# Designs tried in a protein design run: peptides against a protein of PDB entry 4AID. Part 70

Target 1, 242 residues: chain A of PDB entry 4AID
Amino acid sequence: FDIKRKTIEWGGKTLVLETGRIARQADGAVLATMGETVVLATAVFAKSQKPGQDFFPLTVNYQEKTFAAGKIPGGFFKREGRPSEKETLVSRLIDRPIRPLFVKGFKNEVQVVVTVLQHDLENDPDILGMVAASAALCLSGAPFMGPIGAARVGWVDGAYVLNPTLDEMKESKMDLVVAGTADAVMMVESEIQELSEEIVLGGVNFAHQQMQAVIDAIIDLAEHAAKEPFAFEPEDTDAIKA

## One batch from the design tools (peptide; made by RFdiffusion4, then SolubleMPNN)

Design b2_p15_1_s2 (from b2_p15_1, 7 letters changed)
Fold by OpenDDE base, seed 4:
Structure b2_p15_1_s2 (fold): chain B 242 residues (1-242), chain A 15 residues (1-15)
Amino acid sequence: as target 1 above (242 residues)
Amino acid sequence: MLAEKRAKLEALWSK
């Protein structure tokens, strides 16, 4: 077993990114842990484009499996079936920032699957899932111009809180999810209670600053564990405007 | 150092 692990302190919690133990059949696979919340992200991509493929066929599937359901808030034994509203929402949160980072003209099928393996009832697996998905893509060799980082920002007692616990979120006037590259914010999703635009913009900046440590951790893991980049030359789409 | 590492990875993913 060639297990590679990166550990960082992030928002007063230990973030662990691990590869090489599980899901070795995937192009990229990352086991991410924060507190006792554990997610597995896998990235798989087709080595060829389907004939007549007109769009980029990216599928992101976030799932909370039944074996973790005993520790998931409101997680009754979810029968295998249609994604829950939460699973659908988190799948979109992961999709939104990663989709624009694939090389233009890449139309091979890409499947990202994030599976919640354990939940500690403190750390939401959504942010961890975003980080794990980013890491799995960076390890895969897919033409993905990541990594992305992600962060949740709360506003508690007049201060920003990085990745508030579920209990801290009850006192938070903000649920701000940000994802971005080292250089740019790619996605913002927010639920806000009576806060100024200045505080919200400050929260976006705070999130983007705090996610740099995660981006750096993914880069460090990828330097040691990434597969060789998939040889992809985008068709010169500027030549079709002639 | 980090910027060089990132630029190297970005250059690998752009090939």
Scores: peptide ipSAE 0.026, ipTM 0.705, DockQ to the pose 0.245
Fold by OpenDDE base, seed 2:
Structure b2_p15_1_s2 (fold): chain B 242 residues (1-242), chain A 15 residues (1-15)
Amino acid sequence: as target 1 above (242 residues)
Amino acid sequence: MLAEKRAKLEALWSK
């Protein structure tokens, strides 16, 4: 096993990104841990385009499996086969920032699967899942112009809090999820309670600053563990304008 | 530094 691991301190918590132990049959696979919350992200992509494929077939599937349900609130009642509301929302949170970062003209099937393996009841798997998915794509060899970082920002006692615990979130006037590249914010999702636009914008900036350490960690992991890039030349779609 | 690392990743996908 060629196990590569990156560990950083992030918002007062240890973030671990690991590859090479699990899901080695995937193009990219990352085991991400924050506290005792553990997710597995896998990225798989087709090596050819399907005939007649007219759109980019990216599928993102976030799953909180029943084997982790003993630590997941409400997990005991998950019917096999139907995504929960949370699973659907988090799948979209992961999809939104990554979809624009694929090379234009790439229409090979891409599947990102994020599986919650463990939940600590403190660290939400969604942010960790976003980070893990980004890392798995960067390792995969898929033409993905990441990494994406992600962060949740709370507003507790008049201050920004990076990745508040589920308990801290009960006291937070803000649930702000941000995803971005090193250079740009790609996605914002926010639930705000009676806060000024200035505080919210400051939260976006805070998130983007704080996610840089994660972006760097993914890059460092990719430098040591990424597969060779898939040989993909986008069809010169500008030649169709001639 | 970050821009250089990204440029390396971009240069890997532009091949």
Scores: peptide ipSAE 0.026, ipTM 0.700, DockQ to the pose 0.171
Fold by OpenDDE base, seed 1:
Structure b2_p15_1_s2 (fold): chain B 242 residues (1-242), chain A 15 residues (1-15)
Amino acid sequence: as target 1 above (242 residues)
Amino acid sequence: MLAEKRAKLEALWSK
């Protein structure tokens, strides 16, 4: 197995991005670890467009598997087949920033699957899942104009905290999830208590700054492990209006 | 190199 690994320190924690060991049948596959939380992201895309396809068929599925239920809070009640509210929400958090970054006119089916393999009860797998999905897409050869980074920002004792633990989040006045590229913020989701707009905007800027190390780590991994770009020629939609 | 790969992709997609 040609295993490629990138390791960085990120918010006082070790982030590991690994490819080449698991899910080799996918176009892109990344095992991401932060602390003892572990996720597997896979990206698969169709090599042709379906006849009559008029929209971009992107599916994002975040899932916390029952085999990880002994390490995931509430995992014992996962009824087979229906996403939890959390799984639905996180799937949307991953979808929102990545969807706009596909090349215009690309209408081949894309499936991103993020599976939580382990949870340490400190590091939330949602942020790690966003990072892993971004990395898997960058490795896949799909016409994806990423990477994205992601970060959670808390406000604890009058300071910003990058990716607060689940225990630190109980004391946080802010739950701010940001995703973006090197150049732009693509998505903000926030639950805020009694905080000023200035603190919230500062939190977005802090998140965007802190995610650059993750973006750079995905870039470095992709330089060493990404598949050849898929040959895609967008239909000249301007020639149909002439 | 991802910038080069992105530039190669952009150059493939701009044709």
Scores: peptide ipSAE 0.023, ipTM 0.671, DockQ to the pose 0.266
Fold by OpenDDE base, seed 3:
Structure b2_p15_1_s2 (fold): chain B 242 residues (1-242), chain A 15 residues (1-15)
Amino acid sequence: as target 1 above (242 residues)
Amino acid sequence: MLAEKRAKLEALWSK
């Protein structure tokens, strides 16, 4: 077993990214841990385009399985077969920043699956799922121009808090989720209570600065464990218009 | 380092 692991301290918590133990049939697979919250991200991509494929067929599925429900507050019996509101929301949070980072003209099917394996009741799996999905794509060999990092920022007692716990979030005047590359913010999602635009913009900058350590950790992991890049030649669509 | 790897990836996909 060739297991590669990267560990960093991030916002006063240990972030672990691991590959090579689980889901070896995927193109990329990452087990990510923060506190006692654990997620598995898998990335799979088709090696050919379907005939007549006009759009990029990316599917992102975030799943909190029922075996984690003993540690998920409000674990309403998930009827088999439909994502919860949370699963739908988090799937979109992961999709939004990664979708624009695929090479233009790549129309092979890509499936990203994030599965919550454990929840500690302190660390929300959503940010961890975003990080894990980014890492899994970077390992896969897919034409993905990542990594992305992600961070949640709170505002508690007049200060920014990186990845606040679920209990700290009750006292937070801000729920700010940011995702981006090393160079750019790709996505912002925010719920804000009576804060100035200056504090919010400062929160975006804080998030983008703090996610650099995660981006660097994904790169370091990919340097040691990524598959060879998939040989993809974009169809020269400019040559057909001449 | 990041810029060189990104440049290598871009060069692999811009071929």
Scores: peptide ipSAE 0.020, ipTM 0.658, DockQ to the pose 0.190

Design b2_p15_1_s3 (from b2_p15_1, 5 letters changed)
Fold by OpenDDE base, seed 5:
Structure b2_p15_1_s3 (fold): chain B 242 residues (1-242), chain A 15 residues (1-15)
Amino acid sequence: as target 1 above (242 residues)
Amino acid sequence: MLEEKRRKLEELWSK
């Protein structure tokens, strides 16, 4: 197996991005680890557009499986159950920043699946899932103009905290999730307790700065492990409205 | 709301 791995220190934690061991049937697949939280992101895209497809059919599915402690089950167990509220929210958090980064006119079906394999009860898998999904898309050969990075920012004891633990979040006056490219913020989601707009904006800037290391890590992984870009020529749809 | 936050951030970064 040709396993590629990128490891960085990020917010005082080790972030590991790995490809080539699991889900090799996907167009892109990344196992991401932070602390002892582990997620698998897979990206699959159709090689043709469906006849009459009028919209970009992107589906993002984030899944938290309650595994019994210590066994990563080797397989796509479809949870037959309705997604939880959390799973639905995180699926949207991943969808929002990635959707605009697909090449205009690409209308092939894209499926991103993020599965939580392990949870350490300290590191929330949502940010890790966003990072993993970004990486999986960059590896896939899909016409995705990523990567995105992501970060959670807390406000604890009058300071910004990158990716606070679940325990630190109990003391945080801010839950700020940011996703973006190297050049731009793509998504902000925030729950704030009595903080100034200045602190919040500073938090977004802090997040965007801190996610650059992740973006660079995804790029480095992609340089070593990405599939060849899918040959896609967008129809010049903008020429018809002049 | 998101676009306004984005614009404010772009204005902050252009400084």
Scores: peptide ipSAE 0.006, ipTM 0.426, DockQ to the pose 0.027
Fold by OpenDDE base, seed 3:
Structure b2_p15_1_s3 (fold): chain B 242 residues (1-242), chain A 15 residues (1-15)
Amino acid sequence: as target 1 above (242 residues)
Amino acid sequence: MLEEKRRKLEELWSK
């Protein structure tokens, strides 16, 4: 098995991105670990467009499986059929920054699935899921102009904290989730308690700076493990106006 | 190196 692994130190924690062991039937698959939280991201895309497809059919599905080796906080037995509020929210957090980065005119079906395999009760799987999804897409050969990085920023004792633990977040005056490319912020989601705009903007900049190491790690992994780019020719929309 | 790969990807997807 050709297993590729990238390891970095990120916010005082070890981030591991691994491919080649699990979900080989996917176009891209990444096992991501931070602390003892583990997620599997898979990316699958159709090799043709459906007849009459007018929009880009991207689906993102984040799932926390209840049987992941511990008490998942809020782990009421998922009754079959509907994502939790958290799963719906995190699926949207992953979708928002990646959707604009697909090549214009690409209308093949894309499915991204992020599955929480383990939760350490310290590191939230959402940020890890965003990173893993980005990495899986970069490995897939899909026309995705990533990678994206992601980071959570807290404000504790008058300082920014990268990816605060669930316990540190109880003392945080900020829950700021940022996703972006190397060059641009693509998404901001924030809950703020009585902080100045200057501190919030500084938090966005801090997040964007800190995610560069993750972006570089995804690129390094993709250099060693990415599939050949899918041969996609966008329909020349200018030829329809002639 | 990254800029060159990005450029190659952009060239591949701009055709």
Scores: peptide ipSAE 0.021, ipTM 0.610, DockQ to the pose 0.205
Fold by OpenDDE base, seed 1:
Structure b2_p15_1_s3 (fold): chain B 242 residues (1-242), chain A 15 residues (1-15)
Amino acid sequence: as target 1 above (242 residues)
Amino acid sequence: MLEEKRRKLEELWSK
């Protein structure tokens, strides 16, 4: 098996991005691990546009499936078929930063699926899922102008904490999720307890700085494992120059 | 095509 792996130290934890072992039928597939939390991201895209397609048909689905129920809190009681509130929210967190990064005029169907395979009760799968989805898209050959990185920032004992554990988050005055490219912040989602705007803005900057190592790791993985870029030229050349 | 790929992925995880 031609398995490619990138490993980095990130916020005092080992992040592993792996491709080539699982989901080889996808256009891109990444197994991401942090601690003992494990997610699989898969990206698939159509090689043609559907007749009459007028919008970009991107679907993002984050899921904590029943097969991982022994490794996910409350997983045994998740009824098959309806996304939980968490699954719906995380699907949107992944969708928001990636959607704008597709080449304008690309209207082929794209599906991103993130599946939680294991949960260690310390590392939240949402951030890991965002990173894995970004990596899977970069490997796929889709006209995606990523990668994105992502980070959660806490505020504990008067300091920023990168990707706080679930226990550290109980003491945190901030739950700040940031996603972005090397050059730009693409998405911010925040829950704040009586903190100044300066601390929050500093948290966004901290997140964006800390995610660069992840972006670089995805690029390095893609250089070694990406498929050939899908040959796509938008019909309207003016849409690329803007 | 995408639905078939999705189904194959789901079948792989149901084992």
Scores: peptide ipSAE 0.011, ipTM 0.392, DockQ to the pose 0.025
Fold by OpenDDE base, seed 4:
Structure b2_p15_1_s3 (fold): chain B 242 residues (1-242), chain A 15 residues (1-15)
Amino acid sequence: as target 1 above (242 residues)
Amino acid sequence: MLEEKRRKLEELWSK
């Protein structure tokens, strides 16, 4: 087993990104750990486009398996077959920032699956899932112009808190999820309680600054473990305007 | 150094 691991301190917690131990059949696979929350992200992409494919067929599936459900708040009653509201929302949170980063004209099927393997009841697997999905795509060889980072920002006792625990979030006046590249914010999702626009904008900036360490960690992992890039020549879309 | 590494990866993923 050629296991590659990157470990960083992030928001006072240890973030571990690991590849090479699990899901070797995927194009990219990352086991991400923060505290005792563990997620597996896998990225798989088709090596050819389907005939007549007119849109980019990206599917993102965040799932909390029944074996982890005993440690997941509200997880005890997961019916087989339909995503929960949370699973649907988190799948969208992962999809939104990654979808624009694929090379234009790439219409091969891409499947990103994020599976919660363990939950510590402190660290929400959604942010960890976003990070893991980004890392898995960067390792896959897919024409993905990532990485993205992600962060949750709280506002507790008049200060920004990076990736607040589930208990700290009860006292937070802000639930701000940000995803972006090193250069740009790609997605913001927020629930805010009586905070100024200035504090919210400051939260976006704080998130974007704090996710740089994660972006750098994914880059470092990819340098040591990424597959060769898939040879894809984007159709010169400028030639269609002539 | 990190920016150069990122640029190299982006150049690889753009091919």
Scores: peptide ipSAE 0.023, ipTM 0.681, DockQ to the pose 0.243

Design b2_p15_1_s4 (from b2_p15_1, 5 letters changed)
Fold by OpenDDE base, seed 3:
Structure b2_p15_1_s4 (fold): chain B 242 residues (1-242), chain A 15 residues (1-15)
Amino acid sequence: as target 1 above (242 residues)
Amino acid sequence: MLEEKRKKLEELWSK
């Protein structure tokens, strides 16, 4: 097996991105670890467009399986067949920043699946899932103009905290999730308690700065493990406007 | 180095 691994220190925690061991049937697959939280992201794309496909058919599915070693918070209420509110929310958090980065005119089916394999009760799998999904897409050969990075920012004791633990988040006046490319912020979601706009904007900038190390780590992994780019020629939509 | 790598990836996905 050609296992490729990238390890970085990120916010005082070890982030590991691994490919080549698991889910080799996918176009891209990444096992991501932060602390003792572990996620598997897989990316699969169709090699042809369906007849009559008029929109880009991207599906993102985040799943917290109860078989993860440890008590996944909320995992006890998985009634058969519907994603939890958290799983739905996190699936959207992953979808939003990646969807606009596909090459215009690409309408082949794309499926991203993020599965939580382990939860340490400190590191939330959502940020890790965003990073893993980005990495899996970059490895897949899909026409995805990533990578994206992601970060959560807290405000604790008058300072920004990168990827606060679940316990630190109880004391945080901010829950700010940011995703972006090296050059642009693509998504911001925030819950804020009585903070100035300046502090919030500073949090977005802090997140975007801190995610650069993750973006660089994904690029480094992709250089060593990415599949050949899928040969896709976008229809020259500029030729129809002349 | 990283910028050159990023540009190569962008060029590969833009073809």
Scores: peptide ipSAE 0.019, ipTM 0.658, DockQ to the pose 0.253
Fold by OpenDDE base, seed 2:
Structure b2_p15_1_s4 (fold): chain B 242 residues (1-242), chain A 15 residues (1-15)
Amino acid sequence: as target 1 above (242 residues)
Amino acid sequence: MLEEKRKKLEELWSK
């Protein structure tokens, strides 16, 4: 196996991004670990467009599978066949920042699947899933203008906290999820309790600054493990509207 | 260096 691994310290935790051991049949596959939370992101894309395809067919599927249910609260009660509310929300959190970053005119089917393999009950798989999905896309050769980073920001005892634990989040007055590129914030999702706009905006800036280390880590991994870029020529008709 | 590599990836996918 040609295993490539990037390890960084991020918010006082070790983030590991690994490729080459698992899901080798995917275009891109990343095993991401933070604490004992482990996710597998896979990216697969079609090498041709379907006849009559008029929109970009991106699907993102975040899943907390039953094999992790022994460590995931409520995992035993997952109804077969329908995503939970959390799985639906996290799938959207991953979709929102990545969708705009595909090359215009690319209408090949893209499937991103994020699977929670293990949960430590401290580190939420959502942020890790966002990071892993970004990394998997960057490795895939798909025309994806990433990477994105992601971060959760809490507000605890009058300070910003990067990627608060599930227990720290109980004390947090802010649940702020930010995703972005090196240069831009792409997505903000926030739940705020009695905080000023200034503190919230400062939280967005804090998140964007803190995710740069993750973006850099994904780039470094991609430099060592990315597939050759898919030869895609945008049809001239979509290039004129930029 | 990282910015140059990102630009190179962008150039490869913009062709």
Scores: peptide ipSAE 0.026, ipTM 0.692, DockQ to the pose 0.251; fails the geometry check
Fold by OpenDDE base, seed 5:
Structure b2_p15_1_s4 (fold): chain B 242 residues (1-242), chain A 15 residues (1-15)
Amino acid sequence: as target 1 above (242 residues)
Amino acid sequence: MLEEKRKKLEELWSK
């Protein structure tokens, strides 16, 4: 198997992005690891548009399988059929920043699936899932103008903390999730306890700066492992209505 | 709300 791996130090933790070992049937597949938290992201896209397709059919599914949940405190055995509230929320967190980055007029079905394979109880799989999904899309050949990076920022003892552990988050006055490209912030989600707008904006800037290393790592991985870009020409008609 | 935060950030980064 031609396994490509990128490893970086990120926020005092080792981030590993790997492709070529698992889910080779997908258009893109990335195994991402931070600490002992492990996620698999897969990207699959249709090679044709459905007749009469009027919207971009992107589906993002984040999943925490029951075998990983056995390590997650309070992980009720999810009844096999319905996404948990967490899975639904994280699926949206991944969807929001990636959806705008597809080439306009691309209306082929795209499915992104992020599966938590392991959870270390320190590193939340959501950020890792966002990174992995971005990487999988960049590898897929889909007309995706990524990568995105992502970061969580905490505010602990009067300082920003990149990707705080679950225990550090208990002491954090901020849960700030940011996703963006090299050039722009695409998404901000925040839960804040009585912090100034200045601290929050500083947190977004901090996140955007810190995610550049991840963006660069995804680019490097894609340079070595991406599929050929899917030959897609947008119809001229959608360019004029912008 | 998100667009407004984004615009404020873009203004902050343009300084």
Scores: peptide ipSAE 0.006, ipTM 0.429, DockQ to the pose 0.027
Fold by OpenDDE base, seed 1:
Structure b2_p15_1_s4 (fold): chain B 242 residues (1-242), chain A 15 residues (1-15)
Amino acid sequence: as target 1 above (242 residues)
Amino acid sequence: MLEEKRKKLEELWSK
């Protein structure tokens, strides 16, 4: 098997991005691991536009499947078929920063699926899923202008904490999720407890700085494992100049 | 290399 792997130290944890072992039928597929939390991201895109397609048909689906549920808090009762509130939220967290990074005029169907395979009860699979989805898209050959990075920032004992554990988050006065490119913040989602705007803005900047190592890791993986770019020419050149 | 691929894609899509 031609397995490509990138490993970095990130927030005092080892992040592993791997491709080539599973889901080879996808356009892009990445196993991402942090601690003992493991996610699989797959990206698939249509090679043609459907007749009459008037919008960009991107679907993002984050799933904490029942076979992993024995290791996922509250997973035992997830009825097969309906996304949980968490799965719906995380799917949106992944969608929001990636959607605007597709080339204008691209209206081929794109499906991103993130599946939690293992949970260590310390590292939340949401951030890992965002990173894995970004990596899978960069490997796919789709007209995606990523990568994005992502980070969670906590505020514990008067300091920023990168990707706090679930236990550290109980003591955190901030739950700040940030996603962005090398150059820009694309998405912020925050829950805060009596913190100044200055601390929150500092947290966004901290997240954006810390995610650069992840962006660089995705770039390095893509240099070694990305498919050839899909040959796409938008029909409407005016949509590119806008 | 990703930047070069990105630039090539941007060039293909800017046409």
Scores: peptide ipSAE 0.019, ipTM 0.546, DockQ to the pose 0.252

